# Ledger of designs, part 97: peptides against a protein of PDB entry 3WG5

Target 1, 218 residues: chain A of PDB entry 3WG5
Amino acid sequence: LAKNIVYVAQIKGQITSYTYDQFDRYITIAEQDNAEAIIIELDTPGGRADAMMNIVQRIQQSKIPVIIYVYPPGASAASAGTYIALGSHLIAMAPGTSIGACRPILGYSQNGSIIEAPPKITNYFIAYIKSLAQESGRNATIAEEFITKDLSLTPEEALKYGVIEVVARDINELLKKSNGMKTKIPVNGRYVTLNFTNVEVRYLAPSFKDKLISYITD
Target 2, 218 residues: chain A of PDB entry 3WG5 as posed
Amino acid sequence: LAKNIVYVAQIKGQITSYTYDQFDRYITIAEQDNAEAIIIELDTPGGRADAMMNIVQRIQQSKIPVIIYVYPPGASAASAGTYIALGSHLIAMAPGTSIGACRPILGYSQNGSIIEAPPAITNYFIAYIKSLAQESGRNATIAEEFITKDLSLTPEEALKYGVIEVVARDINELLKKSNGMKTKIPVNGRYVTLNFTNVEVRYLAPSFKDKLISYITD

## One batch from the design tools (peptide; made by RFdiffusion4, then SolubleMPNN)

Design b2_p14_8_s2 (from b2_p14_8, 8 letters changed)
Fold by OpenDDE base, seed 1:
Structure b2_p14_8_s2 (fold): chain B 218 residues (1-218), chain C 218 residues (1-218), chain A 14 residues (1-14)
Amino acid sequence: as target 1 above (218 residues)
Amino acid sequence: as target 1 above (218 residues)
Amino acid sequence: GSAGIEIEALSAAK
């Protein structure tokens, strides 16, 4: 039986393998404590595809529900952040946040220009993002358009189109609204009904390593 | 008892979380087959610190010896590659390769200029690289100078200064020279004596995913 | 901005 504990951790900045380590650490702590869920407050402009894929895999391997919460107002789950969200057990967004803009790029040239991904890569990520959406019962058409149209959505649009599950202003509202919802992907092979009744919220701070890593990537 | 099998895999290009996935996959295959060792033919200009740290950790967690082989001639274990090498069970270099140049940078500005890491970050990586060297019984002073002086070494210099263990022209020479050597770090808590007598060499190819990832990062 | 797969190389500057 999951304890009536919900962990909340913040992941901010570029998605890197350091971000993977943060996800892994936070989820592991929450797993060890048999938490009802972990909420990751996500604010990212994007990052590396490899780190993103590893994070998605880590989330999918989680022994507890992982909720991606695009927070605070002004935050985004852009690019890699969208994939991570679509790979998670539940997505919430605060008003004034955004999700999408997932077109893969190879990087930036020395002149600051975007190096476009070749069609093969773009098509791979289209298939990948659609798979994440389909597996989670989310809007695969919009997921594709995050790439093909570089689409960004408001929380209200994302909710309306079935990309996300909750719009919430804060953790308390998130817990209230998501209480009784089923995870969009399985936890240990089962869709879990979230129980946030009488929940203790525990905030996880970044480790010194996490802080250093975030500082390097900011 | 380890089978008389040695896996050889190539990792080329930027160190990313995709590179981590490659390391993880290759090492996992070799672990599953209880190989005597895996040799990673490494050619990298560097990459991300986070991916590098994760790769180091994955190597340290390996159930079998991981040999980093800077190969072919003209290859380098630059920046992140040096850390990975220093975190491995044995380092070999082919003639005409290089190792070092480990100064952390925050990245490249839009104008292509290097954004220097703040002293706190540089000092962190100095401590980190020195720890890798010390743990592996390698030259910690030179490891520090890889950062502080942005030093690069030839195979002969690296061997001379106790940064690496073997200079070898090819896999056969590497196996011959490293036969009977002890790993520089423990495998499952024990320093392993390499036994490359009557060894079958098995080459691992990149997965389609690995190829795609490498293509994205190149 | 399309947050590209920034594989930021902590490349040691050559």
Scores: peptide ipSAE 0.028, ipTM 0.273, DockQ to the pose 0.261; fails the geometry check
Fold by OpenDDE base, seed 2:
Structure b2_p14_8_s2 (fold): chain B 218 residues (1-218), chain C 218 residues (1-218), chain A 14 residues (1-14)
Amino acid sequence: as target 1 above (218 residues)
Amino acid sequence: as target 1 above (218 residues)
Amino acid sequence: GSAGIEIEALSAAK
């Protein structure tokens, strides 16, 4: 029986418009091959709100399930990464990773201090992150607290509180645990049951352009 | 005789992934209505390189001519804005505007100083901006100097040096002067002769989301 | 420069 394909790609660093291009390229490749899913190994401290929203939209428009996997150990889906995760079809975390700390900031002052976002902006992102949580059947209260308290969670806490769906040490454990799970958001208007019983894992590498821009933005 | 439609939309502020969304939305509306063209009134100090490249690609994929109009007086197509302009079907500038200053930077240091891009990145963008100029039949030498010398030009200089096609005080003068001009890049693989003899001008407004994100990024 | 809203983790700025 022909193996179903699961793609794995890495997205690391700040969330920018280039990160959008990476998501778009990776998801497009997986869509073209009618993959069972794509797993994005995400490690981000955050980034641009606009890029984040575009990435969320691109994930939501995917023809296949997009699994955000906070990996490897020591990685984070911080700030913008949390929104992206909450906008995805399934969230997994490796032990020793984190999710949260979603308070929007305007940037950094000359002294390196954080310039806080005005209340109007903070309230917008509270509404936005809560909507992502609600749409995906995840904990909207915790999603709000990611902003209001700048809360960060361990994988075990995130699972316990209903923020994420899987804790997995590696891709093999992720595939095993997520096999038979339903997507938390629709794929082409339908909730999909993941089938990872007979899959081939294909790793996608960053393009030369991806490597260059990552090198530029990091 | 039914009037051909020319859309006019404003894009102002930093070039971000949200700016991409604005370009995409505006161009899509104009495409759906089979407009003769869309004129983007551009005023930008620059922004993210990745967002810029995505915008250029979106313009190049447009089913209709996209005219970048540096407007109003006092506006600039600085840095990323210059790349966008060079990637467009036609560039116009109002008197008292500027184009150029395209040196890539990594960002700003804690003291507000510019962190220069490493030579490899600078060379990449030199090659990129030269390709845009060459593809559009514009001055590739000046395009390079926008980076290497951080050159900024007036509309008159930019016209003289073959960077832009039109100097116009307003939309009416722009339509008059650009009537009968050929696009500098293809539309669906063909160079198009602009027909502005019997046109209705339609102004597009930013969405609520556009206004909010612009408010957030400005 | 209008610092675009960055949703960055406060902890990553260390």
Scores: peptide ipSAE 0.043, ipTM 0.295, DockQ to the pose 0.094; fails the geometry check
Fold by OpenDDE base, seed 5:
Parts: C-alpha cells; structure tokens; sequence
Structure b2_p14_8_s2 (fold): chain B 218 residues (1-218), chain C 218 residues (1-218), chain A 14 residues (1-14)
C-alpha cells in the first residue's frame, strides 16, 4: 500500500519575512510529494504582523493540510503565533504550552515599555482574528479576548473553549488523536478527513540559511 | 452562443499611483473586449488618499461593471481599500478577510507611531466615505464609523450591515451568487443586471512592471 | 504638495 507521508518541520523564534520563507519552503516540499499533511512544530513569542498575515495566507493556499502544533512543552504560540494557528487546518498543543496574548503593539520604547497601538490598528486585528476564528469554526469570542484582554490559555482551556482541536504530548499522539478529524478550513475548497493509518513521518530540517538567521535573531 | 467574458485581475499591496495604473489597465482591457464585468481581487493595507480617490473615479467612469473582491482568505480591504470597494459596482469578500479601518493619518513618525490627521482632514474623509456609501445604497452609518471608530468588519458582519453584497469562497461561488444582481452604482448612467450564466473567465496577469514594483514595495 | 494621507494599519504583533 502506497505509504502516505506526513512531514514534520520546526519553526521557532520571531515571526519575520524569513519565517514566511520557512513556511513556504516546508509547505511546498510537502505539496510536491502529495503528503497527507504537514505538521509545523511552532514556538514563537510573536513578531511582525505583515509576515504573520502572509504566513496565514500561505497556509490557506496550501494544497495539503497544514497542522500547527505548539511544541515542545514550554513553547508558545504567542501573539502572531495565535493568528497563524487560527489560520491553519488543525491546531494542536502539547501540555505545558500556551496560546494567546495577541494585542497589537507599535513597538517597544527605549526603556522596554510597550507602545500601544492606536484603536485603528487594534480594531483591525480584532476583526481579522475574529474572521480567522469564524472561518475555522473556532471560538471567535475568545479570539477577540486574545486582543482585548490580552488573554493567554493553557492547552486544556484552549481545547475546552473550542480554540484548538488536539492536546498531544508528541507527534505519535497527535497523529493518533487527529486521525479521522476533518480540517477546520478547506484544502482546495474541500474539507479533508485526515488519514494517518499508514503514514511515514518525514522530518524536514532547517536549511543552513534558516539556522544562520535564527542564530542572528536570537 | 457568444461567450460573455468576465475578467479577473489581482491588485495586492499599498495603494499608490502605480496601483492606479493597474486599475486603469485592467479596466481598459475589459472595456475594450466588452466584458460582462471585471473582478478585481483586492488585498491592501491601504495607501495614498490621492491614488485612492483617482481609483474610485476610474471605477465610476468604467464602461463595464467593476467588482471588488477581497480575496484570498487572509486578505483585507483596509483603509484606502474600503473606499475603493465602496466606490465599486459590487463588493464581495472571501471568508477570513476584513474591511474597514479608514481613519486618515498624515503618516508615520520615525518611531513608527501614527501621526494623526487634523480634524479638517478627518471631516473631509467622513463626508467623502458617506457619499460613497449613500450613492451605492450601502450603510453610510457604518461607513462613517470606519473612520470615527476606526471600525473593521468580518465578511459576515459587512454583509449583515449592508456594507457589501456577497460573501464567496472563490470566483465560481462569486459568479454564482452575484448572477442576477444589479450593480450598486450605475454603468454609463444605468444600473446593470449581472449575467454570469455563460461566461468565460479570463485572468489578467500582472505586467512585468507590476511584478517589479510589487517586489520593490514588499 | 499633495499631503499624502496614508491610511495604513501598523500591525506589530508581539
């Protein structure tokens, strides 16, 4: 029986234009091989909104399911990471991870204080995050509160409130629990039922460039 | 039966003088071929007010219906994009998109903060956006609030409030849903009933110049 | 000089 392939790749650090390149590369590889899905292990404190929006768009244009997995324990899908997750076909979290805290900021002052975004920007992102939640059938009220209250959730809370779909300790548990689930958004206009019964897991390594930039931005 | 043609073109990025050239080129091609309509897939964070006003005028002078489609998912008709949409013959949005946040600004300070527009400018654009909404039979109260509250809406909200006419996942659904609708503003002094029963969809690609400028502005 | 009114959303996400 032809082995269905599931790719696993890691994206760690700030969301930047380079992070978009990583997403694009990883998804493209998985698309070319007609993978059953790609799992992106995500750990981010946030980053640039433009890059985030481009990443969401790239995920939504994917020819295959893109699963965001907040992993390992101690990781977060903070700020921009939450938007990315909400834009994906399935969200999973490992125990000991977090999601949320999505209030947009203009930046940091010299003393490290946050410069608040004007209402214009905040309202834009409220609408945007709500639209992502609504389209994916996830909790739009909580999505709004990720901004208005700068709320952060545990995996158990996020699952309970209908923000995410899976709590899993590792890739094997993720595959097991998500097997037979439908994507929360369409793949090429169709909701896909995930089939992980006979899959080969392939890990995608960061490119040399990926490693170098990660080193510079850390 | 003579195939009616519907053109589809993409406009992405900041609204500038170059964006006007794109609109003009695309609409002109469609006019020359006596197309049933042109659909502009729009994704913009905003841009220059002068360019925006010129684009609105160009749309209103079109010899054929110009449909603004906020697409793909994750896209927005933010700021200037909202004005353009309100000036068009029909507005559609894909799920996961947004519209609004129309408060004028003078620009960005060196620290990235927004420089607020003086009341004179704000009041001018309130009057302008309300006029676009009223002329198109769309919700002028919400149009005003796009400025005064810097409000942004989801597709479902925008449809519900009478800001837009169609929510559609793709071009095919857009054509299906908008078939038989009347334009919200006149085409050459007449409201046109859209006929998409036997249409050939033709995609207009960006020119080489369009691609280059997009690359520089990204 | 036409004061270019910009209507841009500065989205810096944390």
Amino acid sequence: as target 1 above (218 residues)
Amino acid sequence: as target 1 above (218 residues)
Amino acid sequence: GSAGIEIEALSAAK
Scores: peptide ipSAE 0.087, ipTM 0.325, DockQ to the pose 0.107; fails the geometry check
Fold by OpenDDE base, seed 3:
Parts: C-alpha cells; sequence; structure tokens
Structure b2_p14_8_s2 (fold): chain B 218 residues (1-218), chain C 218 residues (1-218), chain A 14 residues (1-14)
C-alpha cells in the first residue's frame, strides 16, 4: 500500500513576508505530493498582521490539511501565531508550550514600552480572531480574551477550553492522537478526516534564504 | 574652528524592526558626536506600521536634527517612508524620486491582490498622517490625499504643495539649500536653525547585520 | 507598499 506522506516543517521566529514565503513553499511541496497533511512546527512571538493574514489565507486555500504544532517544549504560538493556529485545519501543542497573547500593538517605544493600538484596530482584530475561532468551531470567547485579557494558555488549558485539538509530546504522538479527527475547517470545500494509519513522515528543511532570515531575526 | 559634523547614512528597503535599529544606531552615533544634523538617505517602498511609528518617535526624540533625504534618483519614500519623512525635522528629495502612496493595507493576497485595510484602520492612519503634517507645518490636505487618493508626488510637486522643504541633487546641494532653515519640528523642545556653513560630512556605513538584512530583503 | 499593522505578543516584551 503506497504510504500516505505527512510532511513536517519548522517555522520559527517573527512572522513576516518571509514567513509567508516559507508557508507557501512548504504547503506547495506537500500539495504537489498529495500529502495526507503537512505539520508545521511553529515557534513564534508574533509579527506582522499583514503577513499573518496572508498566511491564514494561504492555509485556508491549501489543497491539503495544515496542522499547526506548537513545538518544541518552550515554544509559543503568541500573537500572530495564535491567529495562524486558529486559521488552520488542526492545532496541536506540546507540553510546556503556550498560545495566546494576541493584543495588537503598534510597536515598541524607545523605552521598550508597548505602543498600544487604537480601539478601532483592537476591535478589528477582536472581530477577526473571533471569526477564525467560529469558522473553525473553536472557543470564540477565549479567542476574544486572548486580546482583551492578553490571555496565554497552557496546552492543557487550551485543549480544555476547546481552543486546540491535540496535546502531543512529539510527531508520533500527534499523528496517533489526530488520526481520525476531522479538520476544523474545510480542505477544498470539504471537511477531511485525517488518516494517519499508514503514513511516511517527511521532513522539509529550510532553504538557504530561510536560514539566512532566521539568522538575522534571531 | 572645529567643524560641525553632519552625518550621512543610507536606509534602503522595507521598513521593519531592523530598520528601526538602523535609525536608532545612526541617530545615536550622531547624537554622541553632537552632530549638527544627520541626513538619512531613504529609499523604501514601505513596510511595517509599528516600525514606522517607532522610527517616527525615535526621530522626534532625537537630540539632533534628522533630515530625511529621498535619494538617489529613482528612490522613493513610499507608504511608511512618507510617514517617516513627515515625522522628521526636514525633508529633502532628489530629482526623479517620489513621495506618497500611503494607503494602509493588511497585505497581499495569494493572487498578488492587495488586502484592503478596514475603514477604521484607514481612518486612523489618515488622522495620524495629518497630525504629523500639522505638527511639522506641512500640507495636511495632501497628507490625507496620500492615503485617500493613493497620491504620489514628484519632488517639485511636493515642494510646491508644502510637503517637503528641499529639492537637491546631492548632499552638497542639500546642505547649501537647507542652510539657515529652521527644523519643522522641535529638537529637544526647540526649533533649530540649521547651520551648514562650516561642516564636515561623515558617512556611516551599514553594520554587517544591516548588510545581511538588505541582502535578504532585496 | 502600504503600512502593515503589527500583531505582537505583549508577553514578548517582557
Amino acid sequence: as target 1 above (218 residues)
Amino acid sequence: as target 1 above (218 residues)
Amino acid sequence: GSAGIEIEALSAAK
């Protein structure tokens, strides 16, 4: 039986236009091979709202399921990362990771203080994050609180509150636990039941450009 | 007579947190030497709103005049670059450059189409850009039109409409034309009359990190 | 290029 392929790729650091390019490249590779899914190991403190929205759109346009996996332990899907996760077909988190802290900011002042977004912008992102949660059948109240309370959750809390679908220590446990789950959003207009019973895991490496960007942003 | 120092540095590419670091570094160097001014040769298509606002704030907090010079010919101070210019102590442009096109976007769709900002965000930036223009005694009506009409101006038009202060072909002409001008915003709470009669021009080079960022963004 | 809004984690400033 031809093994269904599951791709795994890492995206780490600030969410930028380059991060979009990474998502696009990784998903495209997985689409071309008709992969069962792609798992994106995500570790981000946040980043650009534009890039975030583009990434969300790219995920939603994916021909295959895109699983956001907050990994490894110590990683976060903070700010923009939470939006990306909520826009994905499945969210998983490793123990010791975090999700949330979605309050939009205009930036940091010279003294390191946060420049607050005006209420109009904050309210826009509240509506947006709630829409992502609702479309994916996830907890829209908590999604709002990610902004209004600057809430950060543990994987166990996020699972309990219906923000995420899986807590897993590694890729193998993730595949095991997510096997038979339906995607939380459509893939090509249909909700897909994940089949990870007979899969080959393929790791995608960052391009040279990706490595260079990571080196600059770290 | 100890020559007053004028620093010149280049900032090219997307406006990001790294661009802020460049501005901060360059201005700090010039402040430490009690420079008469720093001239930033700017060429940008735009970038991040947060980084832009931080850069504007950093310029406004500068202990010395910061002159934004859209240079060389063919360069632009587009989008975020226009805000930065409007937040500066003096704006100059070389012939063949442009300023404007300040419409905020949420990003680009996968098909390359622009994701429009919601009216609330657009209106926020209209108010913001108008405030920068008003505080600097520049044309607030045109500043608004940079967004509402996606207006781009030539240096001659920008000068004519009171958006910028100087059209100059090179640093020497810029120094000559701006000599005796008052800064359009305060420096340490005071409007400064620029004195470029007896100055030494010092060029600041990008750091290795700056070069690497430029290589990635180009 | 238009001014992009940023969504950064407040916790990352800590």
Scores: peptide ipSAE 0.038, ipTM 0.469, DockQ to the pose 0.321; fails the geometry check

Design b2_p14_8_s3 (from b2_p14_8, 8 letters changed)
Fold by OpenDDE base, seed 2:
Structure b2_p14_8_s3 (fold): chain B 218 residues (1-218), chain C 218 residues (1-218), chain A 14 residues (1-14)
Amino acid sequence: as target 1 above (218 residues)
Amino acid sequence: as target 1 above (218 residues)
Amino acid sequence: GSDGIELPVLSAAK
């Protein structure tokens, strides 16, 4: 029986336009190979709102399921990472990871203090994050509180509150637990049941350009 | 003889993720109809860098020529608008418009002063804007000066310096002058010669959602 | 501190 392919790629660091390029490249590779899914091992403190929104759109346009996996232990899907996760077909978290803290900021002052976004921008992102949660059948109230209370959750809390779908220690446990799950958003207009019974895992590496850009932007 | 279709759509205001959605929608409509081109009447003071980069990518992925037309008189392709223009298949400007002023900023301080981007970010955008100019066969030196000197150019100057391809008073003059021009970047891997000899102009309007979002973000 | 969503802006110098 021909093995279904599941791709795994890592995206780490600040969410930028380069991060978008990584998402686009990785998803495109997996699409071209008609993979069962791609799992993105995500570790981000946040980043640019626009890059985040484009990543969400790219995920939503994917021809295959995109699973956001907050990994490894100690990783976070903070700020922009939470939006990306909420925009994805499935969210998994490893033990010892976090999700949330989604307040939009204008940046940091010279003294390192956060410059708060004006209410109009904050309200926009509240509406946006709630829409992502609602569209994916996830907890829109908690999604709002990720902004209003700057709430951060453990994997166990996020699962309990219906923010995420899977807590998994590694890729093998993720595949096992997500096997037979339906995507939380459509793939090409259809909710897909994941089939991880006979799978080959393929790891994607960052391109030389990706490595160079990550090195420059860090 | 079946008339070639040229779409014309307006994008006005700040470059945001919503602006990306407008570009994507308009280009997609024109792609679906196998249009000869789409002309985007652009008037922007700038906006978000990430949205801009995604718009550039969307233009570069277009199956048809995307002409950025800085229009009407009094309009500008300022900041992000310049990058978008430089990433497009053809740039036109109406008399009394402007292009340039491309310094990246982190935003505005509480006193309304510009917060300058750190040198690393500025250098990134210098490299980026130069790449767009070089890829499109446009003046990369001036593209750099749009950032380093915050240079703004008239249509006549921009044409003279090889930043843009057409100065046109209206859509009819634009079609006339751009007829037979080659795209400055490839369409599906090929440089296309524009054919505007037997064209029907179709105007696209913003969706209700586009209008609502523009109203909220302005 | 939670890194909020940064909004880097390209704007014309006013």
Scores: peptide ipSAE 0.037, ipTM 0.259, DockQ to the pose 0.320
Fold by OpenDDE base, seed 4:
Structure b2_p14_8_s3 (fold): chain B 218 residues (1-218), chain C 218 residues (1-218), chain A 14 residues (1-14)
Amino acid sequence: as target 1 above (218 residues)
Amino acid sequence: as target 1 above (218 residues)
Amino acid sequence: GSDGIELPVLSAAK
């Protein structure tokens, strides 16, 4: 019986166009091998809105389930990372991670202070994040509060509030807990029931390019 | 007689946080060696506003003149690149390059269409770009039109309109033409007269990190 | 501080 393959890859650092390339590469590899799913171990403080939106689109276009796993302990899916997670087929978090803090900013002033986004932009992203939450059957009220209150949640809170689906310490626990769950958004127009029975876990290394970027962002 | 050193470095691609790191590294090296100036060969389609503003600040904080040179032929200082140029001590362009197209966007929609920036943001950047032009004694009206009309200029037009200071085919011509020019903004609170007599040109290679980023953005 | 979603993008219209 052909073992189901689950890919695991890491994406760390700021969400940029390079992060999009990483997502695209990782998902494409997993798609080509008809993997049961890909798990993206995500650790991000945030990043670019455009890149984030493109990543969300890429996830939504995936031929296989894309699971965002906020990992390792101490990691966050902050700001852009929250949007990406909310756009994904399943969200998991490790204990000691966080999600939220989604307030859009225009940037940092010379003194390091945040330049607030105009209300129009803030409202745009409120609408956007709420749409992601609604489409995925996740808590749209909390999604809004990620912006309006700059709310950050623990895994336990995020699970409790219906923002995420799984709290797991490692990949093995994640696979065990998510086995039999339906994707929160469609895969090729259908909600998929995850099958992680007799799974082969394959780790995707960063490309040489990915390693370079990570080394620069660290 | 100790030869005056002029550093030359390349910055290509989208303006990002990595681009800031490149600017910072290059300028720092040139500062440490008490160079007469650093020339940044710039080719960019634009990028992030925050990174752009940080780069402008880094240039303005430079202990030495920072010359932006839109190079090679076919290159552009588009969008963010225009702001960076306007924030610099001297702007040069090679024949066959362009500058302008500064309309801020929120990003690209899923269909690749531009999401227009709200008027508040557009107006912010109008004020910002005009301030850069005014502070540098450059054409603030054209700077505004880079946004409001999404105007792009040839080197000859940009020179004619007082947006840039030099049209030059290569580094040697640039050094020749800019010799004796005053910086358009202060260096350490003083307008500097450039001295490119008996200059040693030193090229800075991208760091291993810079090469990696460039390789990923190409 | 969480890096907020950074806007705007300054890109030349392709």
Scores: peptide ipSAE 0.037, ipTM 0.507, DockQ to the pose 0.648; fails the geometry check
Fold by OpenDDE base, seed 5:
Structure b2_p14_8_s3 (fold): chain B 218 residues (1-218), chain C 218 residues (1-218), chain A 14 residues (1-14)
Amino acid sequence: as target 1 above (218 residues)
Amino acid sequence: as target 1 above (218 residues)
Amino acid sequence: GSDGIELPVLSAAK
């Protein structure tokens, strides 16, 4: 029996193997407690492709709905964050956030210039991001343009184009607006209708390790 | 005037952005002191491609010879470590070490299986590793086979095939054997003949940050 | 196991 509990956790910073561990830990806690859903407040400029792909897979294997919430105002789901969002059960954004800018890069040169990815890598990620959009019933054309045009969208644009499902100012508005929505991908083989009537919101704190890693990577 | 000083520093663990910072710091210290060379004792299972490429570039921009020494016995220059070595001014290995196993991967699945890189990515790294070998006058065929056959070599094999320049049991033997060798790539536009006659060996300790990162990544 | 060369950074253009 699902407890009327929704977990909320924050993931901030670069997407790395440590970020995967955060996602895994948070989702596992929520799964163990039979939560109705977990909301991940995401703020990322991007990160590693491998970690991103592992995070997407972990979300897809979740026994509960995983909602990506680009929050607070000023936050972004940039690059790797966009892929993660597109791989999730529901995407929400706060006003004043952004999504997109997904062009793969090999890194930064010593002068800080972007080292462009070869066309072969770019094409791989185009196919991958389009698959995430298609599987979730989101706008695959815009997903491609996140790479080919390095497009960034506002929440209002992303909603309009069918990239995201909710624009919400806070957790309460998110719960209100997403109540009765179906997940955009299956949970355990079925699309779940979210039920956020009379839910208890539980916040998951970062571990000491999470805090230490954040301190070192900042 | 080059001081008769050779710096020695250790880099151990996964190749990351933090590893780049270690290389940069160590090389910068040795450059500032006009060292005859810096020896990096390398022990790595691999890591990030972007960090690897940045490290290679940093080595190529060094004002002093950078010697990669796969050390101690039991250490490896695996994956990213092989690329770094091939991009350096001289490669040495201790008996009981290994080099190679350079097949690019997307990462590990949740079950710990390797996610294979698409052929397009593999071909990019084949071209890149071959360029490093060619530029340094090392065996480009074996460099390709480090990827295509996931080949790993002993120090004796690597020396025999012209992948590395020195097999040495310790720093003293390394200095003795490499004395009078020319760098395999230029230093400031010229090939340098190493002069290790009457050198002072100075060990660079890891920073507190380096130790903390190692503690977290282990 | 040897960590393979892990894929390029998906970083937002600064």
Scores: peptide ipSAE 0.037, ipTM 0.495, DockQ to the pose 0.751; fails the geometry check
Fold by OpenDDE base, seed 1:
Formats: C-alpha cells, structure tokens, sequence
Structure b2_p14_8_s3 (fold): chain B 218 residues (1-218), chain C 218 residues (1-218), chain A 14 residues (1-14)
C-alpha cells in the first residue's frame, strides 16, 4: 500500500513574519506532495501578533492537516505560540512543555519594562483567542484566561481542560495517538480523520534563509 | 482619455507582519484596478526584519509600480523603512523627512539596552541592503553605510547621493516630478516609464483590521 | 517572562 507521507518541520524562536514564511514554505511543500499531515514542532516564547495572525490564517487555508506539536520537552508554545496552536488542526504537547501566557503587550519600554497593551487591544485578542478556541471546539474559557490571567498550562492540564488533543513524548507516539482523530478545524471545508497507519515520516529542514532568520532571532 | 488611476495609501508605525498585510492589501487593490501606480505614504521608525523582507518581496512581485513616499514632513523611513524603500520601484521623500539608520539589532535587553546583532547578522543585512540598492541602481555604498555607520540622510542628501529619485512636498508635486521617470526595479520583468498625465488619485483607507493593528503597534 | 508581541525591532537607533 502506498505509504502516506507525514512531514515534520521545526519552528523555533520568536514568531515573526519570517516564521510566517517558514510556515508557508513548510505547509506548501506538504500540500504539493499531498501529505496526510504536516507536524510543526513548535518551540516559541512568543512574538508578533501580526505574524501570529497571518500564520493562523495560513494554517486555516492549508490543504492538509497542520498539527502543532509543542516539542521537545522544555519547549513552550508561549503567547503567539498558543494562538497558532489554537488555530491549528490538532495540538500535541510533549511532557515537560508549556502553553499559554497570552497577555498582549505593546512591547518593552526603554527601561526594559513591559508596555501594557491598552484595554481595547487586550479585549481584541480576548475575542480573537476565544474565537480560535470556539472554532476548534477547544476550551474558550481557558483560552480567555491565557490572556486575562496570563495562565500557563502543563500538557496534562491542557489536555484535561480540552485545550489540546494529545500528549506525546515523540513523533512516533504522536502519530500513534493521533491516528484516527478528527481535525479540530476543517481542511478544505471538511473535518478530516487522520490516517497515520503505514506512514512515511519526512523531515523538512529549514532553508538557508530560515536558518539565517532563526539565527537572527535567537 | 480614460484617466489612469494612482492609488495612495498610508502605512504608519512599526513594520510588522501586519504592515505586510497592509502592503499586500493595498498593492492587491491597485493591481486589481490596473492602476498606473500605488504610492505608499510611509512613516516608520523601523520594525521587524522578517516583515521588512516579506514587504520587499511583495513589492518586487507587484504587477504595478510601488512608490514609497516618505511623508508627511517629520516622517521617517528609518531602519526597515529604508529597506522597503530600497526595494521599491521609486522613492520619494518630503522635505523634513529622513531615511536610514539601518543597523540591525536583536532587540532590547531587559534593561532597555539594545542587544547588538552578531557580526554574521549585520553582514547578512549589509549584503541584503547592498543588493537592494544595486538591483535598483541606487547608491550601494550609502546603503551599506546605513548599517555600518547607522547613517541617516535628509531628502536632499538622499537625492544627491542617488539613494532616492524625488523630493516632493505633496502628492501633486510627486506626481508631477515622477511623471516620465522609469521604475528603478522591473514591473513584471520590464522597467516601466511612469505616466502621471491625466491621473485620478484614489486614497485607500486602512481596513478595520489595519486600524486595529496600527492601534496595537502605536 | 512571556515575551508579548516582541517586535524584534530593527529600530532606528535613536
């Protein structure tokens, strides 16, 4: 039987418009090869809201399932990473990872203090993150609390509260546990049941541009 | 004679992936209406390198000339704004504006100090900005000095040194002075001679999303 | 700290 292909790509560091380009490139490659899914191993402390929103839109436009995997142990899907995860077709976390801390900030002051976002911005992102959770059938109350309480969750908590779908130690366990799961958002207008039976895992390397951007943002 | 349309849109604030969305939206509207050009009134202190590079790419892909106009007096095309300008089909500046200050930084430390970019990153952006200048037939030495010396130029200096093409006080003077100029980069593989004879100027307003993003980044 | 919307600012050094 012709093996279904699952792509795995790593996105690490700050969420930027370069991270958008990485997502776009990786998803496009997987779309072209008619992959069963792409797994994005995500490790981010956060980044730009604009890049995040564009990444979410790119995931929503994906012709294949996009799985966000907070990996390896020690990784986080913090701030922008949480939004991206909530905008994806499936969320997995490795043990020892974290998700949340989504309070929007305007940036850092010249003294290194956080410039607080005005209430209007905070409320916009509350509405936005709740929409992502609701559209994906994930916990919208906790999604709100990622902002209002700057809440961070363990994988076990995130799974328990219905924020994520899978806790897995590695790609093999992720594929095994997510096999037969339905995507939390539609793919081309349909919820897809993942078939990770008899799959070939293909790792996508960052482009030279991606490496350079990652180096710049590290 | 059917009036050629010139679109004018304002992009103000930090260069982000939201600014990319603004550029993309504005250029797309102008492309759809087969405009003679779009003028982007640019006022930016800088922003993200990733968003900048994507904006440059979007301008390079434009089906119509994209004119960067550093406007109004008091505006700047600082840092990322300089790269975007150098990536565009024509650069104009209003009197009392500035361009340059392109030294890449990694960000701000917790104490508000600039985190210096490692030499590899600085060298990458030197090569990149020089390439933009060379491709557009603009002053690559000054483009390098925007980084190596963190140089800022007045409109008169920028014109004198061959970094920009036009100094103009307003849109009407810009259209008059740029009429008959050739684009500094190709449009659909060809250098275009601008025809601003008998044009209708159409102003594009920021979308609700653009306004919100601008508000978030202000 | 949760890096909020970190704008890796190619800021013009003021």
Amino acid sequence: as target 1 above (218 residues)
Amino acid sequence: as target 1 above (218 residues)
Amino acid sequence: GSDGIELPVLSAAK
Scores: peptide ipSAE 0.029, ipTM 0.271, DockQ to the pose 0.243

